# Designs tried in a protein design run: peptides against a protein of PDB entry 3QIS. Part 101

Target 1, 334 residues: chain A of PDB entry 3QIS
Amino acid sequence: PSLELSRREFVFENVKFRQLQKEKFQISNNGQVPCHFSFIPKLNDSQYCKPWLRAEPFEGYLEPNETVDISLDVYVSKDSVTILNSGEDKIEDILVLHLDRGKDYFLTISGNYLPSCFGTSLEALCRMKRPIREVPVTKLIDLEEDSFLEKEKSLLQMVPLDEGASERPLQVPKEIWLLVDHLFKYACHQEDLFQTPGMQEELQQIIDCLDTSIPETIPGSNHSVAEALLIFLEALPEPVICYELYQRCLDSAYDPRICRQVISQLPRCHRNVFRYLMAFLRELLKFSEYNSVNANMIATLFTSLLLRPPPNLMARQTPSDRQRAIQFLLGFLL

## One batch from the design tools (peptide; made by RFdiffusion4, then SolubleMPNN)

Design b2_p14_5_s3 (from b2_p14_5, 7 letters changed)
Fold by OpenDDE base, seed 4:
Structure b2_p14_5_s3 (fold): chain B 334 residues (1-334), chain A 14 residues (1-14)
Amino acid sequence: as target 1 above (334 residues)
Amino acid sequence: MSFAELLESMDPRK
């Protein structure tokens, strides 16, 4: 069997978080026999492509002289955003299109990724006083390395944050502040806040706005701004409540005193963000007659974002663990 | 401290 490919080189320019890009090509069976094609893993790879890439279809059957369109979809989700922001991964891959009893065809994927404040650590963002797209890539790497070291120092209660010659970190990331400032000013009376989905186009505009500017006002509907906050919290590489404290939060869920002690042990930026969000959410609850927001809804929604199980425990999360996590958060909303 | 006062105290633009 043999195939002809209309294209073998694909360039995805300016790839952004949650922005789908598609490139299409055709494969044609120029042989005299039917052929089965599939994208196959390279040697030692578990998957035929990187997590941000997909082929559709990834396998199929072609009769002689048949042609099929294949879509190469590039989509940076929460699962790939952090490693792309750090430059640990890049918009580069090689796909192997295999023919059963035939040849391998290599496809080259290339491009560039534009860093996002989404999927960046709270520690790095607290040091980042300018929009992420204004920060040199070399400085982003330094900020991530420094942020890891500060998280460790903060968890170890070792060194008082040396008020030394480094610019004082923000109390909370500017992106969270901007989202919450907007919601507080404009969305407290918004019916069905956090219950109505935002518009995908507006979400992209909000992400781009936060990545490129410090706006006076966030674009889009209150629903889109609210969803952008949820997406931001979901995309954090380390949840607002650090993974190291997850089990202690569950164990303390019915003791409000211990819950507050657990939160006090968070890294400074995480603790500030948690307290800030809880203060905001308690403020929204005062407007429940207007916004239809109640403590149980908010606790259920935000628990999955703020108090995530560690990756190794995610598959083992019981309904009891979820209820404890919700109860933990309720103790800060009531 | 009101939430408004808290919000203002953390304004990243100041």
Scores: peptide ipSAE 0.564, ipTM 0.961, DockQ to the pose 0.910
Fold by OpenDDE base, seed 2:
Structure b2_p14_5_s3 (fold): chain B 334 residues (1-334), chain A 14 residues (1-14)
Amino acid sequence: as target 1 above (334 residues)
Amino acid sequence: MSFAELLESMDPRK
């Protein structure tokens, strides 16, 4: 069996968080026998491609002189955004198109990723006074490394944040501030806030806006801005309530005093973001007659974002654990 | 401090 490929080199320019890109190519059976094709893992890989890449179809049969279109889809989800932001991973891959009883055909995937404030740590974002797209990649790496070290020092109660570091970090990420400022100014009276989905095109515009600028106003509907806040919180590599405190939050859920003590042990940026969001959500709840938002809805929605189970416990989360997590958050909303 | 005052105190543009 033999295949002809219309293209073997693919370049995905300016790949962004949540923006689907597609490149297509054709494979043709230029042989005299039917053939089966499949994308196969390289040696030591579990998957035929990186998590941000997909081939469709990834396998199939071709009769002699048959041609099929294959789509290569690049999509950076919350699961890949952090490693791409740090430069740990890149928009580079090699696909192996295997032909049964035939040859392997290598496809080269290349491109560039544009960093996002989505999927970046709270610690790094608190040090970024400019939009992430204005930050040199080298400095972005340094900021993530420094942020990790500062988180660890904060958790260990070792060194007070050296107030002598040349640039005082922001109290909260500017991106969270901008989202909340917009929602507070324009969305408090928005009917069905956090209940109506945003528009995907508007979400992309909001993400691009936050990655590239410090706007006076965020583009899109209040629903899209509200959903962008949820996406931001979901995409955090470390949730607003650090994984290390998850169990303690559940254990304290019915003691408001202990809950506040647990929150006080968060790293400074995480603690500030938590308190800021709780203050905003309490403000939003004052407008419940207009926005149809209630404490139980908000607690249920934000608990999954702010108080995520550690990856090792995620499969073991009980309905009781979920209820405790909701109760923990309710103690800050009421 | 109102939420508005809190918000203004943290304005990243200032």
Scores: peptide ipSAE 0.557, ipTM 0.960, DockQ to the pose 0.827
Fold by OpenDDE base, seed 5:
Structure b2_p14_5_s3 (fold): chain B 334 residues (1-334), chain A 14 residues (1-14)
Amino acid sequence: as target 1 above (334 residues)
Amino acid sequence: MSFAELLESMDPRK
């Protein structure tokens, strides 16, 4: 069997978080026998491509002189955004198109990624006084390393950080502040807030706005700004309640005093963000007659974002664990 | 402190 490929080199310029890019090519059976094709893993890989890449179709059958279009889709989700922001991964891959009883064809994928405040740690963002696209990539790496060391020192209750020559961190990330400032000013009376989805084009504009500027006003509808806050919290590499405190939150769920003690043990930035969000959500609940928002709905929605199981607990939360997690958050909303 | 006062105390533009 033999194939002809219309293209073998693909360049994806200016790849962004949640922005789909597509490149297409054709494969043609120029042989006299039918052939089966598939994308296969390289020798040391479990998957045929990196998590941010997909081929469609990834396998198929071609009669003699038949042609099929293959789509290469690049999409950076919450699962790939953090490693691309740090430069640990890059927009580079090699795909192996295999023919049954034939040869391998290699496709080269290349491009560049544009960093996002989405998928960046709370510790690093508290140190970024400027938009992430204004920060040199070398300084982003240093900020992530320093943020990890600051978190570890905070958890160990070690020596007060010498208030030395490092610029004082923000109390909360500017991106969270901007989203909540907009929602507080313009969305408290918005019917079905956090229940109605935003527009995908408006979500992309909000992400680009927060990555590139410090606006006076966020673009888009109140629903899109509300969904952007949910996406931001979901994309955090570590949730607002650190993984180390997850089990203690579940164990304390019915004791409001112990719940407050657990939150007091969070790293400074995580603790500030948690208290800030709870203060905002309690304010929003005062307008329940206008916005149709209630404490049970908010607790159910935000619990999955703020209190995630650790990655080593690959098991889905039990219904009991989920109910304890919701009860933990309700103690801060009521 | 009201939520408005808390919000203003955390303004990253100040």
Scores: peptide ipSAE 0.569, ipTM 0.961, DockQ to the pose 0.903
Fold by OpenDDE base, seed 1:
Structure b2_p14_5_s3 (fold): chain B 334 residues (1-334), chain A 14 residues (1-14)
Amino acid sequence: as target 1 above (334 residues)
Amino acid sequence: MSFAELLESMDPRK
């Protein structure tokens, strides 16, 4: 069996968080026998492609002289954004199109990723006074290393923040501040806030806006700005409540005093963001007559974002754990 | 401190 491929090299320029890109090519059975094709893993890989890449179809049959279109879809989700922002991963892959009883065909995937503030750590973002697209990639790496070290120092309670460090970190990421500033100014009276989805085009504009600028006004509807805040919190490599404190939050869920003590142990950036968000959400709840937002809805929504189970416990979350997590957050909203 | 005062105290543009 043999195949003819219309293209073998694919370049995905300016790949962005949550922006789908598609490249298509054709495969044709130029042989005299039916053939089965499949994308197969490379020798050391469990998957035929990286998490941000997909082939559709990834397998199939071709009769003699039959042609099929294959779509290569590049999509950076919350699961890939962090490793692409850090440069740990890149928009590069090799696909192996296997022909049963035939040869392998190699496809080269390349491109460039444009970093996002979405999927970047709170610690790194607190050190970024400029939009992430203005920050040199080398400096992003340094900021991540520095963010890790600062988190460890904060958890160990070892070093007072040397007030003498030339650039004082932001109290909260500018991106969170901008989103919340917009919502506070324009969305407190928005009916069904956090209940109505945003528009995908507006979400992309908001992401691009936050990645490239410090706007006076965020583009899009209040619903899109609200959803962008949710997406931001969901995309954090570490949730606002650090994984190390997850179980202690559950254990303290019915003791408001202990809950506050647990939060006090968060790294400075995480603690500031948590307190800031809780203050905002309590403010938003004053407008419940207008925005239809209530404490139970907000607690249920934000608990999954702010208080995520550690990856090792994610598959084991009980309904009781979820209820405790909600109760923990309710103690800061009421 | 009101939320407005908190917000203003944390303005990243200042």
Scores: peptide ipSAE 0.565, ipTM 0.961, DockQ to the pose 0.900

Design b2_p14_5_s4 (from b2_p14_5, 7 letters changed)
Fold by OpenDDE base, seed 4:
Structure b2_p14_5_s4 (fold): chain B 334 residues (1-334), chain A 14 residues (1-14)
Amino acid sequence: as target 1 above (334 residues)
Amino acid sequence: MSFKELLESMDPRK
């Protein structure tokens, strides 16, 4: 079997978090026999491509003189955003298009990623007084490495945050502050807040706005701003309640005193964000007559975002664990 | 402290 490919080199410029890009090419069976094609893993790879890339279709049959369009889709989800923000991964890949009993065809994927405040750690964001797109990539790497070290120091309670010569970290990320400030000012009376989905185009505008500026007002509907807050919390590499405290939160779920003690053990930025969000959500609940928001709905929604099981336990979360997690959060909303 | 006062106390623009 033999194929002709219309293109073998693909460039994805300015790849952004949650923004789908597509490049298409054609494959044609220029042979005299039917052929099966598939994208195959390289040696030692488990997948035929990186998590942010897909081919559609990824396999198929071609009759002689048949042509099929293949879409290469680049989409940075929460699963790839952190490693792309850090520069640990890049918009580069090689796809192997295999023909059964035939040849391998290599496709080169390249491009550039634009860093996002989404998928960046709370620790790093608390050090970023400017939009992430204004921060040199080299400094982002340093801030992420330093963020890990400060998290560890904070958990160990060892070093008083040296109030010394480094710019004092923000109490909460500016991005969270901006989202919550907007919601508090404009969305407290919004009917069905956190129940109505945002618009995808508005979500992209909000993300781009937070990545590139410090606006006075966030663009888009209150629903889109509310969903952007949820997406932000979901995309955090370390959830607002650190994975190390997950089990202790479940174990304490029915003891409000122990719950508060567990929260007090969070790293400073995580603790500040948690308390800030709980204060906001309690304020929002005062407007339940207008916004249709209740404590059970909010606890159910935010628990999955704030109190995530560690990756190794995610598949093992029981309905009881979920109920305990909800109960833990309810103790801060009531 | 009201939520408004809390919000204003943490304004990243100050």
Scores: peptide ipSAE 0.565, ipTM 0.961, DockQ to the pose 0.912
Fold by OpenDDE base, seed 2:
Parts: sequence; C-alpha cells; structure tokens
Structure b2_p14_5_s4 (fold): chain B 334 residues (1-334), chain A 14 residues (1-14)
Amino acid sequence: as target 1 above (334 residues)
Amino acid sequence: MSFKELLESMDPRK
C-alpha cells in the first residue's frame, strides 16, 4: 500500500490560549489495495501527538483511489497553557502517519505560541507590571523560576520579600484587578451573574485584551467578563489556595478562626488574591436582589477554582470533602 | 475601608 499526502509541513502561527486553529490536508490511496492508516506514537511517546494537537480522523481505511481530508487541530487548553507560557513546550511536533504493511509518513508541525496571562503563576503575574505580550520570553522564564523560589521561601518563612522599591511585586495580578474592577463597576446589578455563560468570541477578546494591554474597560458582556475570571482562576498552575494547604482547609472548614489562620499561611500573592476575591464576592452579595447571586451558589462555584484538590487526591475527593471545601469558603462570604 | 477604596488602593495603573 502507498499514500500520497497533499502536505507534510504545517505551520501554526500565533497560537493562543483557547483559540482553535485548524490545518487540513488530504491523503490519497494511490495504491492498488485498500489500506488502513493511523497516527502512531513515536518510540518514547505514549500518545501520537502533544496534548495541544489532534488529528481528525486519527485512523481510517482508504479504498484504492479514495481520498480523505485530515484536520490537524491545535488547541491550547488549561492543561498545556502553563508549559507553553514558560517555553518548556513549544508549538513543534512530529506526527507519524503509519500505513499498515506500508511506510511511515512524517508530518512536521511547527509554529509559535503567544504567551498568556492565563496559565501563568500568581507570583510571576505579581512581578509582571506590563502586559505579558510586552515581556520578553527570556524574562518570563526568569520570572517563573524566581516566582517558584520565592513561593518556596515564603512557605518556609526563610526570607522576607526584599521590599526593594523598584522591584516590589503587585499586591494582586493586574489581570485579576482589571477583571474585578470591571465586574464591580458594571456587573453588580447584572441579573444571573456567574450563572449565564459568556460568549466564546468575547472571551477570546478579553483574553487578548489582558495579554496585550492594560485597558480602561474590558470588552464584552458582564457575563463574558465574569466567565473570564473563572477561566483565569481555573487556568492557574497553582490554585489561589495552594495545594499544600488543601487538607488543612477541609479540616478547619467549621472553625472560622482556624480558617483565617490557614489563609494567613498562604504566600503573599496567593493570600492577597484570596482576600481580594472574598472582599469582591462579599460586595457582590450585597446586590443579591439585583444579580440573583447568593452565598451558596458563589461558594459552590468558586470552591472548585480556589480550593482544588492536589492532583494525587483529585480521584479520591468525597462528597464530604466537597461540602467541607464549600463550608470553608462560606466562612469568608458571610 | 470600602471595597471601592480597596480597589483604588491596588490599581495597577497608578
């Protein structure tokens, strides 16, 4: 069996978080026999492609002289955004299109990724006074490495943050500040806030806006701005409540005094973001008559974002653990 | 401190 491929080199320019890109090519059976094709893993890989890439179809049969269109889809989710932002991974891959009893055909995937404030650590974002797209990639790497070290030092209480005036971190990421400022100004009276989904086009505009600028106003509906805040919190590599404190939050859930002590042990940026968000959400709850937002809804929604189980415990989360996590947040909303 | 005052104190544009 043999295949003819219309293209073997694919370039995905300006790949962005949550923006689907598609490139198509054709494969044709130019042989005399039916053939089965499949994308196969390389020798050291468990998957035929990186997590941000897929082929559709990834396998199939072709009769003689049959042609099929294959879509190569590039989509950066929350699961790939952090490693792409850091430059640990890149928009580069090699796909192996295997033909049963035939040859392997190699496809080259290349391109560039545009960094996002989504999927960047709170520590790095607090050091980032300019939009992420204005920051050189080399400096982003340095900021993430330094942020990790400063988080660890803060948790160990080893070194006070050097309050050198020129390099003083923001109290909270500017991106969170901008989202919350917009919601506070324009969305407190928004009916069904955090209950109505945003528009995908508006979400992309909001992401692009936060990555490229410090706007006076965020584009899109209040629902899209609200959802963008949720997406931002979900995409954090480390949740607002660090994984190290997860169990202690559950254990303290019914003691408001201990809950506050646990939060006081968060790294400075995480603690500031938590307190800031809780202050905002308490303000939003004053407008419950207008926005239909209640403490139980907010606690339930934000618990999964702010108080994520560590990856090793995610499969073991009980309904009791979820209820404790909700109760923990309720103690800051009421 | 009102929430408004808190926001204004943390404005990244200042």
Scores: peptide ipSAE 0.556, ipTM 0.960, DockQ to the pose 0.825
Fold by OpenDDE base, seed 5:
Structure b2_p14_5_s4 (fold): chain B 334 residues (1-334), chain A 14 residues (1-14)
Amino acid sequence: as target 1 above (334 residues)
Amino acid sequence: MSFKELLESMDPRK
């Protein structure tokens, strides 16, 4: 069996978070026998492609002189955004198209990724006074390394960090501040806030706006700005409540005094973001007659974003653990 | 401190 491929080299320019790109090619059976094709893992890989890439179809059967179109889809989700932002991974892959009892055909994937404030750590964003697209990639790596070291120091030592000649970090990321400032000014009376989905085109405009500028106003509807805040919190490499405190939050869920003590042990940026968001959500709840927002809805929604189980415990989360997590957050909303 | 005062005290543009 043999195949002819219309193209073997693919370039994905300016790949962005949550923006789908597609490239298509054709395969044809130029042999005299039917053939089965599949994309297969390389020798050291568990998957036929990286998490941000997909082939459709990834397998199939071709009669003699039959042709099929294959789509290569590039999509950066929350699961790939952090490793692409740091430069640990890149828009590069090799696909192996295997023909049963035939040859392997190699496809080269290349391109460039544009960093996002989505999927960047709270610690790095607090040190980033300019939009992420204005920050050199080398400096992004340094900011993540410095942010890791500062987090570890904040957990181990009550020692006042020598405020060395480095610029003072922001109290909260500018991106969170801009989203909350917009929602507070324009969305407090918005019916079905956090219940109505945003528009995908507006979400992309909001992401691009936050990655490239410090606007006076965020573009899009109040629903799109509200969903952008949820996407931002979901895309964080570490949740606002650090994974190390997860179990202590569940254990303290019915003691408001212990809950406040647990939050006081968060790294400075995480603690500031948590307190800021809780203050905003309590303000939003004053307008419940206008915006249909209640404490139980908000606690249920934000608990999954702010208080995520560690990756090793995700598959073991019980309904009791979820209820304790909701009760923990309710103690800050009421 | 009102939420408005908190918000204004944390403005990253100032």
Scores: peptide ipSAE 0.569, ipTM 0.962, DockQ to the pose 0.905
Fold by OpenDDE base, seed 1:
Structure b2_p14_5_s4 (fold): chain B 334 residues (1-334), chain A 14 residues (1-14)
Amino acid sequence: as target 1 above (334 residues)
Amino acid sequence: MSFKELLESMDPRK
């Protein structure tokens, strides 16, 4: 069996978080026998492609002289955004199109990723006074390393931040501040806030706006700005409540004093973001007659974002754990 | 501190 491929090299320029790109090619059975094709893992890989790449179809059968279109879809989700932002991963892959009883065909995927404030750590973002697209990639790596070291120092209750000549980090990421400032100014009276989905096009504009600028106003509807805040919180590599404190939050869920003590142990940036968000959400709840927002809805929504189980415990989360997590947040909303 | 005062105290543009 043999195949003819219309293209073998694919370039995905300016790949962005949550922006789907597609490249298509054709495969044709130029042989005299039917053939089965499949994308197969490389040696030591479990998957035929990286998490941000997909082939559709990834397998199929071709009669002699039959042709099929294959779509190569590049999509950076929350699961891939962090490693692409850091430069740990890149828009590069090799696909192996295997022909049963035939040969392998190699496809080269290349491109460039444009970093996003979405999927970047709170620590790194607190050090970024400029939009992430203005920050050199080398400096992003340094900021992540420094952020990790400061997080570790903060958790260990070691030496007070030497008030040395380095620019003081922001109290909260500018991106969170901008989202919340917009919502506070324009969305407190928005009917069905956090209940109505945003528009995908507006979400992309908001992401691009936050990645490239410090706007006076965020583009899009209040629903899109609200959803962008949720997406931002969801995309964080570490949730606002650090994984190390997850179980303690659950254990303290019915003791408001212990809950506040647990939050006090968060790294400075995480603690500031948590307190800031809780203050905002309590403000938003004062407008419940207008925005239809209630404490139970907000607690339920934000619990999954702010208080995530550690990856090793995700599969073991009980309904009781979820209820305790909700109760923990309720103690800050009421 | 009101939420407005809190917000203004953390303005990244200042």
Scores: peptide ipSAE 0.566, ipTM 0.961, DockQ to the pose 0.907

